# Ledger of designs, part 155: peptides against a protein of PDB entry 5A53

Target 1, 230 residues: chain A of PDB entry 5A53
Amino acid sequence: LVENVKQALFIPGQSCNKNLHDIMVDLSALKKPDMKRFNRKNDIHPFEDMSPLEFFSEKNDCSLMVLMTSSKKRKNNMTFIRTFGYKIYDMIELMVADNFKLLSDFKKLTFTVGLKPMFTFQGAAFDTHPVYKQIKSLFLDFFRGESTDLQDVAGLQHVISMTIQGDFQDGEPLPNVLFRVYKLKSYKSDQGGKRLPRIELVEIGPRLDFKIGRIHTPSPDMVTEAHKKP

## One batch from the design tools (peptide; made by RFdiffusion4, then SolubleMPNN)

Design b2_p19_8_s1 (from b2_p19_8, 10 letters changed)
Fold by OpenDDE base, seed 5:
Structure b2_p19_8_s1 (fold): chain B 230 residues (1-230), chain A 19 residues (1-19)
Amino acid sequence: as target 1 above (230 residues)
Amino acid sequence: MDEIKKALQEQIAKVLEKN
């Protein structure tokens, strides 16, 4: 079964500012062609009422949504939403720190649209801690692209790196997740052995440090249904 | 396939640790 690529909808909230708009444009470019953006601001408060998001999910046939809002308490907030059967599966607030860099801050490199990124995760908590497991699952689900077989390694152009910023103990605030995007350059090593090609990574942006905010976790029933592969 | 991908991920991780 070729799982259809999940479509993403980017939604400017009422409090969306220029910085968030620019971040939205740059981040959504990584999801092309499987992305829609609203041009108009929408007054949505997902942790108060999820119904508008479920409506947009169904109407736009998008199982991924990102809501862009900003306040004093939640500056540069990207709420990532996943739906299953057009019902809310999970949500997470990821606030972009002020040190962000846009694509325009990096050397423009040519890239092929629609190529699957390779992911790298740095930090043991991505496999053990519930919140970071959700973040890992979300980003893999968001950017996985088309389920193409083995031929993809030859087409690998992008690397998305996600790093937990430092160690933390129980009860401490969760460290930020450092989001980085690189172009992979592969060089044939002419040296006569079966040596893996030499690689170089060039950061291409955007550069985002995510502060973790509020989370909505799926019901156990919905988890069971979503994992039922047909 | 999984081995090549794993090896590439390890190389990428090493490059990222050096930066």
Scores: peptide ipSAE 0.184, ipTM 0.778, DockQ to the pose 0.089; fails the geometry check
Fold by OpenDDE base, seed 4:
Structure b2_p19_8_s1 (fold): chain B 230 residues (1-230), chain A 19 residues (1-19)
Amino acid sequence: as target 1 above (230 residues)
Amino acid sequence: MDEIKKALQEQIAKVLEKN
């Protein structure tokens, strides 16, 4: 089944600053052409009232939203929202650490719009821990685009890498998630028999370290309904 | 095709571990 590409809406909050705006521009470039950005700031507090986001989801026919806010407590905060039937499915706050790098910090490589990225996840918790499972699901949903049965492996130009920064125990603060984007270079390898191409990765940006903030998890009923759609 | 993807993922992981 070809799933329709989910559309994303990037929303500057009232407290959106220049750095967050630049991050928004660069991250949203990875979602082109399936992305819309608002130019105006919107006073939205999703953990207090979700109704404005549901309204925007319906009005813009988007199931993905990112709210850009910044405060002393939640600096460079990207709230990622998913909707199902224009109702809030889940939300997660991901705060960008100050060590971020923009696309301008890397050598300008031609970005082909619409290429499906390959994903790599480093850390066992992406498969076991509920928060990291949500993050994995979110980013796959956000950037994977159309699920075509055609594994056009030959067309893989980009790799999105997500790494959990270190080990943690139950009850400890959740480690940051390191977001990296690479261009994949493939070379013909003369290694005998199984022609596995030699690959090189070139970082292209943006480089973002995400600190995990507040989360909203879907109701069991919404989980059931979301999984029923083929 | 799944095998190729898996092999690429493994190679990518190895490259990421070295960098």
Scores: peptide ipSAE 0.028, ipTM 0.628, DockQ to the pose 0.088
Fold by OpenDDE base, seed 2:
Structure b2_p19_8_s1 (fold): chain B 230 residues (1-230), chain A 19 residues (1-19)
Amino acid sequence: as target 1 above (230 residues)
Amino acid sequence: MDEIKKALQEQIAKVLEKN
Protein backbone atom coordinates (compact mmCIF):
# COMPACT_ATOMS: atom_id res chain seq x y z
CA LEU B 1 0.00 0.00 0.00
CA VAL B 2 1.57 3.26 -1.14
CA GLU B 3 0.52 5.58 1.68
CA ASN B 4 -0.03 9.08 0.32
CA VAL B 5 2.64 11.46 1.58
CA LYS B 6 1.21 13.63 4.35
CA GLN B 7 1.35 17.35 3.57
CA ALA B 8 2.49 19.81 6.23
CA LEU B 9 1.26 23.38 6.79
CA PHE B 10 3.46 25.82 8.72
CA ILE B 11 1.48 28.65 10.31
CA PRO B 12 3.00 31.74 11.94
CA GLY B 13 0.87 32.74 14.92
CA GLN B 14 0.24 36.33 15.94
CA SER B 15 3.18 36.21 18.37
CA CYS B 16 5.61 34.64 15.87
CA ASN B 17 9.06 36.27 16.17
CA LYS B 18 12.14 36.31 13.91
CA ASN B 19 13.75 33.29 15.62
CA LEU B 20 10.62 31.18 15.17
CA HIS B 21 10.32 32.31 11.57
CA ASP B 22 13.91 31.23 10.88
CA ILE B 23 13.33 27.89 12.66
CA MET B 24 10.13 27.42 10.64
CA VAL B 25 11.97 28.03 7.35
CA ASP B 26 14.75 25.58 8.21
CA LEU B 27 12.54 22.81 9.61
CA SER B 28 10.08 23.10 6.71
CA ALA B 29 12.98 22.77 4.24
CA LEU B 30 13.36 19.16 5.50
CA LYS B 31 9.72 18.52 4.52
CA LYS B 32 10.07 19.75 0.90
CA PRO B 33 8.32 19.29 -1.46
CA ASP B 34 5.42 18.23 0.83
CA MET B 35 4.97 21.48 2.75
CA LYS B 36 3.16 24.82 2.62
CA ARG B 37 3.98 27.98 4.59
CA PHE B 38 1.71 30.89 5.35
CA ASN B 39 3.25 34.33 4.91
CA ARG B 40 0.68 36.06 7.12
CA LYS B 41 0.33 35.79 10.87
CA ASN B 42 -2.85 34.11 12.11
CA ASP B 43 -4.39 34.57 15.56
CA ILE B 44 -4.86 30.91 16.55
CA HIS B 45 -5.03 29.42 20.05
CA PRO B 46 -5.28 25.63 19.54
CA PHE B 47 -5.90 24.69 23.19
CA GLU B 48 -8.77 27.21 23.41
CA ASP B 49 -10.38 26.73 19.98
CA MET B 50 -9.33 24.02 17.51
CA SER B 51 -11.85 25.00 14.78
CA PRO B 52 -9.48 27.35 12.84
CA LEU B 53 -6.92 24.53 12.54
CA GLU B 54 -9.54 22.07 11.31
CA PHE B 55 -10.59 24.69 8.73
CA PHE B 56 -6.98 25.14 7.54
CA SER B 57 -6.45 21.36 7.43
CA GLU B 58 -9.42 20.92 5.11
CA LYS B 59 -8.85 24.06 2.99
CA ASN B 60 -5.17 23.25 2.35
CA ASP B 61 -5.51 19.42 2.35
CA CYS B 62 -2.86 19.13 5.07
CA SER B 63 -2.98 16.47 7.79
CA LEU B 64 0.10 17.92 9.52
CA MET B 65 0.31 21.46 10.90
CA VAL B 66 2.85 23.43 12.92
CA LEU B 67 1.84 26.66 14.66
CA MET B 68 4.61 29.10 15.64
CA THR B 69 3.91 31.20 18.76
CA SER B 70 5.95 32.85 21.51
CA SER B 71 5.13 34.22 24.95
CA LYS B 72 6.88 34.70 28.30
CA LYS B 73 5.39 31.40 29.52
CA ARG B 74 5.87 29.50 26.23
CA LYS B 75 8.88 30.96 24.42
CA ASN B 76 9.63 29.71 20.87
CA ASN B 77 6.64 27.36 20.96
CA MET B 78 6.01 24.99 18.05
CA THR B 79 2.59 23.38 18.36
CA PHE B 80 2.54 20.21 16.25
CA ILE B 81 -0.95 19.16 15.14
CA ARG B 82 -2.14 16.04 13.35
CA THR B 83 -5.59 15.69 11.82
CA PHE B 84 -7.63 12.69 10.76
CA GLY B 85 -10.45 13.39 8.33
CA TYR B 86 -9.63 17.09 8.84
CA LYS B 87 -10.48 16.75 12.57
CA ILE B 88 -7.87 17.21 15.29
CA TYR B 89 -6.26 13.88 16.18
CA ASP B 90 -3.51 15.05 18.54
CA MET B 91 -1.48 18.14 19.48
CA ILE B 92 1.78 18.75 21.32
CA GLU B 93 3.65 21.91 22.29
CA LEU B 94 7.41 21.73 21.76
CA MET B 95 9.30 24.83 22.89
CA VAL B 96 12.69 25.44 21.24
CA ALA B 97 15.47 26.28 23.71
CA ASP B 98 17.61 29.39 23.07
CA ASN B 99 20.69 27.28 22.17
CA PHE B 100 19.22 26.37 18.74
CA LYS B 101 21.33 26.31 15.56
CA LEU B 102 20.06 27.13 12.06
CA LEU B 103 21.13 25.57 8.75
CA SER B 104 23.32 28.64 8.18
CA ASP B 105 25.35 27.67 11.27
CA PHE B 106 26.49 24.44 9.56
CA LYS B 107 28.54 23.63 6.48
CA LYS B 108 26.33 23.75 3.41
CA LEU B 109 26.08 20.27 1.94
CA THR B 110 24.26 19.32 -1.23
CA PHE B 111 21.50 16.74 -0.76
CA THR B 112 18.60 15.47 -2.83
CA VAL B 113 15.26 16.95 -1.75
CA GLY B 114 12.54 14.42 -0.87
CA LEU B 115 14.73 11.51 0.26
CA LYS B 116 13.47 9.60 3.29
CA PRO B 117 15.37 10.15 6.50
CA MET B 118 16.44 7.33 8.76
CA PHE B 119 15.33 7.82 12.36
CA THR B 120 17.18 6.99 15.55
CA PHE B 121 15.60 7.29 19.00
CA GLN B 122 17.71 7.30 22.17
CA GLY B 123 15.86 6.66 25.43
CA ALA B 124 13.68 3.76 26.59
CA ALA B 125 10.78 6.14 27.31
CA PHE B 126 10.17 6.53 23.53
CA ASP B 127 8.70 3.01 23.67
CA THR B 128 7.10 3.04 27.15
CA HIS B 129 6.02 6.56 28.20
CA PRO B 130 2.79 7.89 26.57
CA VAL B 131 4.14 11.40 25.87
CA TYR B 132 7.41 10.23 24.31
CA LYS B 133 5.54 7.55 22.34
CA GLN B 134 3.39 10.37 20.90
CA ILE B 135 6.50 12.41 20.03
CA LYS B 136 8.10 9.39 18.33
CA SER B 137 4.90 8.69 16.39
CA LEU B 138 4.54 12.35 15.39
CA PHE B 139 8.07 12.78 14.02
CA LEU B 140 8.00 9.44 12.18
CA ASP B 141 4.68 10.48 10.64
CA PHE B 142 5.91 14.00 9.84
CA PHE B 143 9.11 13.03 7.96
CA ARG B 144 8.40 9.52 6.55
CA GLY B 145 7.92 10.84 3.00
CA GLU B 146 6.92 8.56 0.13
CA SER B 147 6.92 4.83 0.93
CA THR B 148 9.39 3.82 -1.75
CA ASP B 149 10.24 0.13 -1.44
CA LEU B 150 13.64 1.36 -2.56
CA GLN B 151 15.00 1.57 0.94
CA ASP B 152 18.19 1.55 -1.06
CA VAL B 153 21.01 2.41 1.32
CA ALA B 154 22.06 4.72 -1.51
CA GLY B 155 18.83 6.67 -0.95
CA LEU B 156 19.56 7.24 2.75
CA GLN B 157 21.10 10.70 2.89
CA HIS B 158 19.65 11.96 6.17
CA VAL B 159 19.55 10.72 9.73
CA ILE B 160 17.19 12.36 12.21
CA SER B 161 18.25 11.67 15.79
CA MET B 162 15.96 12.22 18.76
CA THR B 163 17.37 11.85 22.28
CA ILE B 164 15.68 12.16 25.67
CA GLN B 165 17.95 14.39 27.78
CA GLY B 166 18.63 12.24 30.85
CA ASP B 167 16.70 9.90 33.11
CA PHE B 168 13.52 10.82 34.98
CA GLN B 169 11.13 9.32 37.54
CA ASP B 170 7.36 9.37 37.76
CA GLY B 171 6.09 12.80 38.80
CA GLU B 172 9.25 14.62 37.67
CA PRO B 173 9.27 17.17 34.83
CA LEU B 174 9.75 15.49 31.46
CA PRO B 175 13.30 15.90 30.08
CA ASN B 176 13.85 17.78 26.83
CA VAL B 177 14.04 16.02 23.47
CA LEU B 178 17.24 16.73 21.54
CA PHE B 179 16.57 16.96 17.79
CA ARG B 180 19.61 16.53 15.48
CA VAL B 181 19.93 16.11 11.71
CA TYR B 182 22.90 14.42 10.03
CA LYS B 183 24.02 13.68 6.51
CA LEU B 184 24.94 10.02 6.18
CA LYS B 185 28.15 9.19 4.32
CA SER B 186 28.50 5.54 3.38
CA TYR B 187 31.79 4.02 2.26
CA LYS B 188 32.18 0.62 0.68
CA SER B 189 34.47 -1.42 2.91
CA ASP B 190 36.51 -4.01 0.98
CA GLN B 191 36.73 -6.10 4.12
CA GLY B 192 35.87 -9.70 3.15
CA GLY B 193 32.47 -11.44 3.45
CA LYS B 194 29.82 -9.20 5.05
CA ARG B 195 29.85 -5.90 3.12
CA LEU B 196 28.98 -3.73 6.10
CA PRO B 197 29.60 -0.23 4.80
CA ARG B 198 31.55 2.17 6.96
CA ILE B 199 29.41 5.17 7.85
CA GLU B 200 30.13 8.73 8.89
CA LEU B 201 27.65 11.32 10.16
CA VAL B 202 27.96 15.04 9.48
CA GLU B 203 25.58 17.35 11.35
CA ILE B 204 23.72 19.61 8.90
CA GLY B 205 21.08 21.24 11.14
CA PRO B 206 18.83 22.55 12.34
CA ARG B 207 19.75 21.73 15.95
CA LEU B 208 16.75 22.00 18.27
CA ASP B 209 16.27 21.17 21.96
CA PHE B 210 12.54 20.74 22.62
CA LYS B 211 10.91 21.42 25.98
CA ILE B 212 7.59 19.57 26.21
CA GLY B 213 4.49 21.69 26.85
CA ARG B 214 0.74 20.99 26.68
CA ILE B 215 -0.62 17.86 25.01
CA HIS B 216 -3.94 16.91 23.45
CA THR B 217 -4.43 13.15 23.11
CA PRO B 218 -6.92 11.51 20.74
CA SER B 219 -10.10 9.90 22.00
CA PRO B 220 -10.11 6.07 22.07
CA ASP B 221 -12.63 6.14 19.21
CA MET B 222 -10.33 8.29 17.04
CA VAL B 223 -7.39 5.96 17.77
CA THR B 224 -9.46 2.99 16.60
CA GLU B 225 -10.57 4.79 13.41
CA ALA B 226 -7.06 6.02 12.58
CA HIS B 227 -5.65 2.47 12.87
CA LYS B 228 -8.38 1.05 10.58
CA LYS B 229 -7.01 2.89 7.53
CA PRO B 230 -5.76 0.24 5.15
CA MET A 1 17.07 -5.20 3.34
CA ASP A 2 15.85 -5.27 6.94
CA GLU A 3 19.15 -6.73 8.10
CA ILE A 4 21.10 -3.98 6.35
CA LYS A 5 18.84 -1.35 7.87
CA LYS A 6 19.31 -2.85 11.32
CA ALA A 7 23.08 -2.96 10.87
CA LEU A 8 23.10 0.67 9.73
CA GLN A 9 20.98 1.71 12.70
CA GLU A 10 23.40 -0.03 15.05
CA GLN A 11 26.37 1.69 13.41
CA ILE A 12 24.60 5.06 13.54
CA ALA A 13 23.81 4.54 17.22
CA LYS A 14 27.48 3.76 17.93
CA VAL A 15 28.60 6.90 16.09
CA LEU A 16 26.07 9.03 17.98
CA GLU A 17 27.15 7.60 21.35
CA LYS A 18 30.69 8.82 20.60
CA ASN A 19 29.60 12.37 19.89
Scores: peptide ipSAE 0.175, ipTM 0.772, DockQ to the pose 0.088
Fold by OpenDDE base, seed 3:
Structure b2_p19_8_s1 (fold): chain B 230 residues (1-230), chain A 19 residues (1-19)
Amino acid sequence: as target 1 above (230 residues)
Amino acid sequence: MDEIKKALQEQIAKVLEKN
């Protein structure tokens, strides 16, 4: 079953600044051609009223949305939203730390549009902790592109890496998620028998450290409906 | 295919731990 590629809508909020705009441009470039961006600021507060986002989801036929806002409490905040049937499924706030790097901070490498990224997740909590499970699910859903059965390893040029920054115990603040993008270089190793290709990774950007904010989780009924294959 | 993907992920993880 070729799942239809989910379309993403990037929305600048009223408090969107230049840094957030630049981050939005660079992150959305990884979602091309399956993305739209609004040029106008929109006064949206998704944790107070979700109705405007549901309206935009339906009007633009986008099941993925990213709202860009900034405040003293939630600086450089990217709210990631997923919809099912144009209704809010889940939401998560991910605040970008000040140490971010843009694509312009890295050596310009030739980018082929339409290449499927490989994902790597570092940290056991991505499989066990409900918040990190949601983050893992979100980013896989956001960037997987066309599921073609031809996993041509030959077409694997990009790696998206997500790392939990350190260990944590119950009751401690949730560590940041380190988002990194690499170009994969594969070299034929001439060494004997077991020809494991030598792999080199070159960081291409953007570089984002995400602080976790507020979360909206789906109802059990919506989870059941969303997992029903049509 | 899944085994190759796993092996690549392990190699990538090792490279990322060194950087």
Scores: peptide ipSAE 0.173, ipTM 0.773, DockQ to the pose 0.087

Design b2_p19_8_s2 (from b2_p19_8, 10 letters changed)
Fold by OpenDDE base, seed 3:
Order: sequence, then C-alpha cells, then structure tokens
Structure b2_p19_8_s2 (fold): chain B 230 residues (1-230), chain A 19 residues (1-19)
Amino acid sequence: as target 1 above (230 residues)
Amino acid sequence: MEAIKESLQKQIEEVLKKN
C-alpha cells in the first residue's frame, strides 16, 4: 500500500512575526514537495474554535497543519494540528525558544529534495509518557514522506533528532524537546580489512528547542477510526 | 534491510550522545 504522503499546510496567524516567518520557511523546506504555505495572516484561535482549521484541511486537502502565533505568554508558538477525515484529530503547541538557529546559520549543504529522513528519539518518555508519545507520533507522521521499501538506506541523507532535555518527575514541568537536523555522511573505512562504515553527522538546521504548551487529544472513537483505515 | 537500519540508528545515536 503506497500510503499517500500527508500534505502539510503552514498558516501564519495574526500575531506571526518575522522570526516565526523565518522558522516557518526553514521548517517547511524539510517537508517539500508536500507542503503549502499561506502568504496572508489568518486570525485563528484553534483552542477556542477549531472550525477554520477543519475548513482549511478540507479545502487544501491537507491532513497536517502548523499555525504560527506569538504572544507574551506563548512566544514563537507553533501549533501542530493533525486531521482525520478533515476533522481535528489532535493538536499540540510547541513554542520555539529564543536560541533557535536558521538554515542560514549553518553551512549550506546540497541535499536531494524528497529523501526520507531517519528519526532518532532520545529519552524513555517518548515511549511511555502520553505527551511525548504524541510528539513522537506527530513528527513521524509529519516527515516520514513516501514509504519506498527498497532504497531506504541508500537514500538516507537526513537525520532528524529529537531529545528530551533532562529528566523529570511527575508533577514537574515537561522538559523541552530539542529538535536537530543532520546530514548523514557515510564513509567506507578500510581499517585492518574490516570495512566498518563510519558515520559523520553534520548539523544543517534549523535548530529548534520546543517548549510544550497546550494539547488537544483525540477522542477514543477517533483513535479507533484512524487505526482502522489503512 | 531492517538490520542495517537498526545498525545505522545505533551508530547515529552513539554519535549524538558524544555531541
């Protein structure tokens, strides 16, 4: 089953600023060619009214959306939205910390558009904690691209790394998620007759530290429906 | 193919732990 690659729509909110715009451009570049961007600001408040996002999902045939907003309480906020049947499945606010780096801050490396990234998740909570499980699921859905069975290893150029920043206990604020993108370089090293492939990772950007904000979780019924459709 | 992917993933994780 060739799973149709999920299309993403990037939406500037009314409070979108230059920094958020630049972050949007750089992050969306990783989703090419399966990405659309709005050029106009839209006054959308997804935790108050989800209807405009459902409308955009259907109109643009996009099951992934990212809303860019900024306020004093939620600075550099990227709201990630998934839809199922053009209805909101889940949402999560991820606020970009001020220490972000853009693609222009890194050495320009040539890469082939459309190659599948390899994902790495650092932190046990990605497998056990509901919020981090949702983040893991979201980013896998967002960037997996076309499932091509045969050339997966030969086509690996990018690594997306997500790391939970430190340990936490129950009742403590959830640590940030460190988002990093690397170019994978594999070298054939002939040392002593054993060809051990040496891997080099070169950071290419963007570099984003995500603070977790508000979350909307799917209803049990929607979870069941989403898992039944191939 | 899965074994190669797992090996690469482990190597990537090792490199990332050193950075």
Scores: peptide ipSAE 0.227, ipTM 0.795, DockQ to the pose 0.089
Fold by OpenDDE base, seed 2:
Structure b2_p19_8_s2 (fold): chain B 230 residues (1-230), chain A 19 residues (1-19)
Amino acid sequence: as target 1 above (230 residues)
Amino acid sequence: MEAIKESLQKQIEEVLKKN
């Protein structure tokens, strides 16, 4: 089953600042061509009223949304939203730390737009902890694009790395998630007649450290419906 | 294809651990 590529909508909130706008531009560039951006600010508070997001999901035919807001309590906040049947499935607040780097902070490298990235996840909690499982699922869903079984590993240009920053125990604040993007360089080394593939990773940006905020999780019934293979 | 992807994944993870 070729799953249709999920379209993403980036929405500047009323409190969207220059830094968030720049982050939005750079992060959304990784989702091209399957991305829309609003140029106007919208006064949306998704944890108070989800109906405007459901309206935008339906009107724009986007099952992925990112709302850009900033306040003293939630600085540089990216709310990631997924919809199913144009209804809210899940939401998560990811606040970008001040140490972020934009694409302009890295060496400009040529890349093909629309290539599917490879993912790496560092931290056992990505497979065991509900919040980190949601983050893993979200980012895979956001950037995977078309499941072409035919994407030759030779066409792999980008690696998205997500790392949980340190260990934590139950009841402790959840560590940040370190988001990194690399260009993969593959070299054929001829060592003794065996071509050993050598790989090098070059960071290309953006570099984002995400602090986890509020979450909205789907009901068990919504999970079951969303995972029903048509 | 899956085996190549897994091998590449491991190599990438090893490179990331060194950085």
Scores: peptide ipSAE 0.032, ipTM 0.625, DockQ to the pose 0.089
Fold by OpenDDE base, seed 1:
Structure b2_p19_8_s2 (fold): chain B 230 residues (1-230), chain A 19 residues (1-19)
Amino acid sequence: as target 1 above (230 residues)
Amino acid sequence: MEAIKESLQKQIEEVLKKN
């Protein structure tokens, strides 16, 4: 099966600021080489009119998009968009908290571009709650693509960790999702007959705490179509 | 290979729980 790696388009919105630009650069670096970035600001309001995003999806052949906007109500907002057949599948607003760290805030480590990250999800809600299920699906789709080729253990350099910040009950505000990126170092362990590699994790950034905003969920019909055409 | 991946995943999760 030829790995169909989904391409991502990063779009600065009209309200994109320096911080969002820097976040965009750093996050998009994790998606290299399978990303494009617009240099100019675009006036897009995805929850009002999705047509410009569908146009960009088709024109750039990108099934993943990230719109960078900021307002008083939605500061450092990253709207993640997925398309299917160049039509909007789903959208989610993830606002980056002010405590973010850029790649420059960490020790510069060399990494090979294009290696698939391993994902870890911490929090039961990633499997049970519809919003967190969407987030899990989105990030897996964004960075891992369709092919889970098991052969990639030898090429595993990055771990992306996503953690739900605390417990919550029904009707409570949804906790933030803590996004962390680590470099995986594996060492041959000769200890104990089972040659299980010893691992070390080094945080490399960016460090992002995502506040969940607005969500657009796919229609049942589109879900069915998307699952039929993997 | 699956067993190695699962083992690595568990180890990663254990390391992350300590941080």
Scores: peptide ipSAE 0.227, ipTM 0.791, DockQ to the pose 0.089
Fold by OpenDDE base, seed 5:
Structure b2_p19_8_s2 (fold): chain B 230 residues (1-230), chain A 19 residues (1-19)
Amino acid sequence: as target 1 above (230 residues)
Amino acid sequence: MEAIKESLQKQIEEVLKKN
């Protein structure tokens, strides 16, 4: 069963500003063609009432949503939402730090739309810590960064890197997640009859440092149902 | 930033060398 590509819906919240809009445009470009964007602002507060998001999930047939909001407490906030059966599965607030870079800040490189990115995760907590496990799962789901079997290396154009910014102990504030996007360049080096592919990575943007905010975790029942492969 | 790029490049190179 070829699992259907999860569709993403990008939603400007009422407090969406120019910076968030630009970030939304650039991040959503990586999800093309499997994304929709609302042009109108929507007054949605997902941690207070999830019902509007469930409605949008069903109406747009999108199991992924990103709500763009900004406040003094939660500046440049991207709330990532996943649904299962059009019901909220999980949510996480990821606030973009002010040091962000847009695609326009990098050298424009031609890329093929619809190629699956390779993911790299730096930090043991992505496999052990519940919050970082959720982030890893979310971004893998969002961009279908399944471990490309080596057969897809020929089609590999993009690398998405996610790095936990430093070490932390239990009870300490969770470090930011550094989101980076690279174009992979492969060169055929004909040195001595062994084709050793030389790889170069060129950052293409956007560059986002995510501060972790509020989280909604799925119920144990929803976890069980979502992991039941049809 | 360079350290992330270098780490990523090494990882990608390792993945590609195993193929």
Scores: peptide ipSAE 0.142, ipTM 0.704, DockQ to the pose 0.263; fails the geometry check

Design b2_p19_8_s3 (from b2_p19_8, 9 letters changed)
Fold by OpenDDE base, seed 1:
Structure b2_p19_8_s3 (fold): chain B 230 residues (1-230), chain A 19 residues (1-19)
Amino acid sequence: as target 1 above (230 residues)
Amino acid sequence: MDAIKEEVQKQIAKVLEKN
């Protein structure tokens, strides 16, 4: 099965600032080699007009897009967009909190480009709440791709962790999603019992706390079409 | 110790035990 790795396009919006640019660079580095970045700012307002994004999706053959914008109301806003057939499938605004850490804030570790990360999700809402289900789906699509192959533990280098920051009730503001990236070190423990490889995690960055903003959900028809196995 | 890191370590260990 030729894994159709989804390609990502990172788009600086008109209001993109230095911090958001740095975040874009670091997050996009995790998507290499399956990533493109625009160098020019683009005046795109996805919740007002989606047509420019659909055009970029088609023109660049990218089913994943990230729009980088910043305002007083939506500081360090990363709008994640997925397309199906170059039409908008879903969108979500994820605003990076000011406590972010860049790759440069961590010890430089060499990593192999193109290795698929393992994902861990912490919080029951990732399986029950529609918004967190969308986030889970989005990030799996973004970084893991469609591969059903059991990741050979031998090929496991990176772990992406997503944690819901605390419990919440209906009607309360949705807690942030804590994004963490770890390098996994596996040691063969020769200790005589169950050969459970000893695993050590080293945080490598970026460290991002995402505040959830506006959401666009797919129509039921688009959901059905997107899940049709070719 | 980073509580997130500990939880992630725990989750990975569980996955590896099942494989």
Scores: peptide ipSAE 0.296, ipTM 0.822, DockQ to the pose 0.261
Fold by OpenDDE base, seed 2:
Structure b2_p19_8_s3 (fold): chain B 230 residues (1-230), chain A 19 residues (1-19)
Amino acid sequence: as target 1 above (230 residues)
Amino acid sequence: MDAIKEEVQKQIAKVLEKN
């Protein structure tokens, strides 16, 4: 089943500032060509009323949305939303820490748009803890593109890495998730033997440390419907 | 960085073994 590439819509909220705009531009560049951006600010509060997001999902045919807002309590907040049948499936607030780096902070490297990323998830909680499982699922859905088998290493240009910042126990605040993007360099060994290629990773940005905020989880009925393979 | 590189190398190795 060729899963259709999920389209993303980036929405500046009413409180969107210059930093969030720059972050939005840089993060959305990684989703090209499967990305739309609004130029106008929209007054949307997804944890109070989800209806405007469902409307935008349907109108723009986007199953992925990112709302950019900032307040004293939730500075540099990126709300990631997924829809199923243009209804809200899940939501998560990820607040960008002040130590972020933009693409302009890194050496400009030639990049081919539309190549599939490799993923790395560092931390056992990505497979066991409900919140980190949701984050893993979200970022895979967001950046994986077309579900073609990774048959060609030459088609791999970049690595998206997510790392849980340290260990935590039950009842403790959830550690940040460190988002990093690397260009993959593969060197063929000139010696005709089956030697695995040497690889190098060069950070290309953006660099984002995500603080986890509010979460909306799908209803059991929506989970069942979303997992029904057609 | 090293853990990320090692994981990427493992993933590439698996892709090459399947081809």
Scores: peptide ipSAE 0.487, ipTM 0.902, DockQ to the pose 0.720
Fold by OpenDDE base, seed 5:
Structure b2_p19_8_s3 (fold): chain B 230 residues (1-230), chain A 19 residues (1-19)
Amino acid sequence: as target 1 above (230 residues)
Amino acid sequence: MDAIKEEVQKQIAKVLEKN
């Protein structure tokens, strides 16, 4: 079953600034061609009223949305929203730290649009902690594209890496998630029968350190319904 | 970088073993 690629909508909020716009452009480039961007700012407060996002989800046929806002308390905030049946499934605020790097900060390498990324998740909490499980699920849904088995290594161009910044205990603030994108270079190894290719990773950007903000989790009923539909 | 590279290598190896 070829799962239809989820479409993403990037929405500048009223407080969207130049830095957030640039981050939006660079991050959304990884979602091409399955991405739309609004050119106009929209005054949306998803944790107060979700209805405008549900409306946009339906109107644009997008099950993924990213709202770009910035305030003193929530600087460079990217609210990631998923919908199911055009209803809010989950939301998470990911605030970009000031040390971000744009694509322009890296050496431009030839990039083919539409190739599937490989994912790497560093940190056990991505499989055990509810918040990091949501982040993992979200980014897989967002960037995985067509759910075809990675049968062709030749089709692997880039790696999306997410790393939990350090260890943490229960009750401690959740560490940032380090988002990195690498170009994969593979070299044929002539040494021995199992030709494991030598690989090199070159960072291509953007480089984003995400601070975790507010979260909306789906009801158990919505989880059940979302898992019934492939 | 090393941990990421190692993980990528492992994933590629798994893909190649299935082919």
Scores: peptide ipSAE 0.457, ipTM 0.891, DockQ to the pose 0.739
Fold by OpenDDE base, seed 3:
Structure b2_p19_8_s3 (fold): chain B 230 residues (1-230), chain A 19 residues (1-19)
Amino acid sequence: as target 1 above (230 residues)
Amino acid sequence: MDAIKEEVQKQIAKVLEKN
């Protein structure tokens, strides 16, 4: 079953600033060609009224949305939204820390559009903690291109890495998630044996440290329906 | 950085073993 590539819509909110716009442009570049961007600001408050997002999901045929907003309490906030049947499935606020780096801060490396990224998730909580499980699921859905069998290592160009910043105990604030993008360089070993290729990772950007904000979790019924293969 | 590289190497190894 070739799952159709999920389309993403990037929406500048009313409080979207230049920094968020630049972050939006750079992050959305990783989703090309399966991405749309609005040029106009929209006054959307997803945790107060989700109806405008459901309307945009249906009108643009996008099951992924990112709303860009900024306030004193929620600075550089990227709200990631997933829909199922054009209804809200889940939402999560990820606030970008001030130490972010744009693509222009890294060496320009040419990449082929449409190649599948490899993913790395560093931290046990990505498999055990509900919030980090949602983040893992979201980013896999967001950047996973065409479900072609990863048969050819030559088709692997990018690595998307997510790292939980440190250990935490129950009742402690959730650590930030460090988002990094690397270009994969693979070198054939000169010795004709079954030796694993030597690899090098070169950071290409953007570099984003995400602080976790508010979360909307789907109902058990929505989870069951979303996991039914058509 | 080292942990990311190690994980990528492991994933590549798995892909090569399936081919």
Scores: peptide ipSAE 0.488, ipTM 0.902, DockQ to the pose 0.748

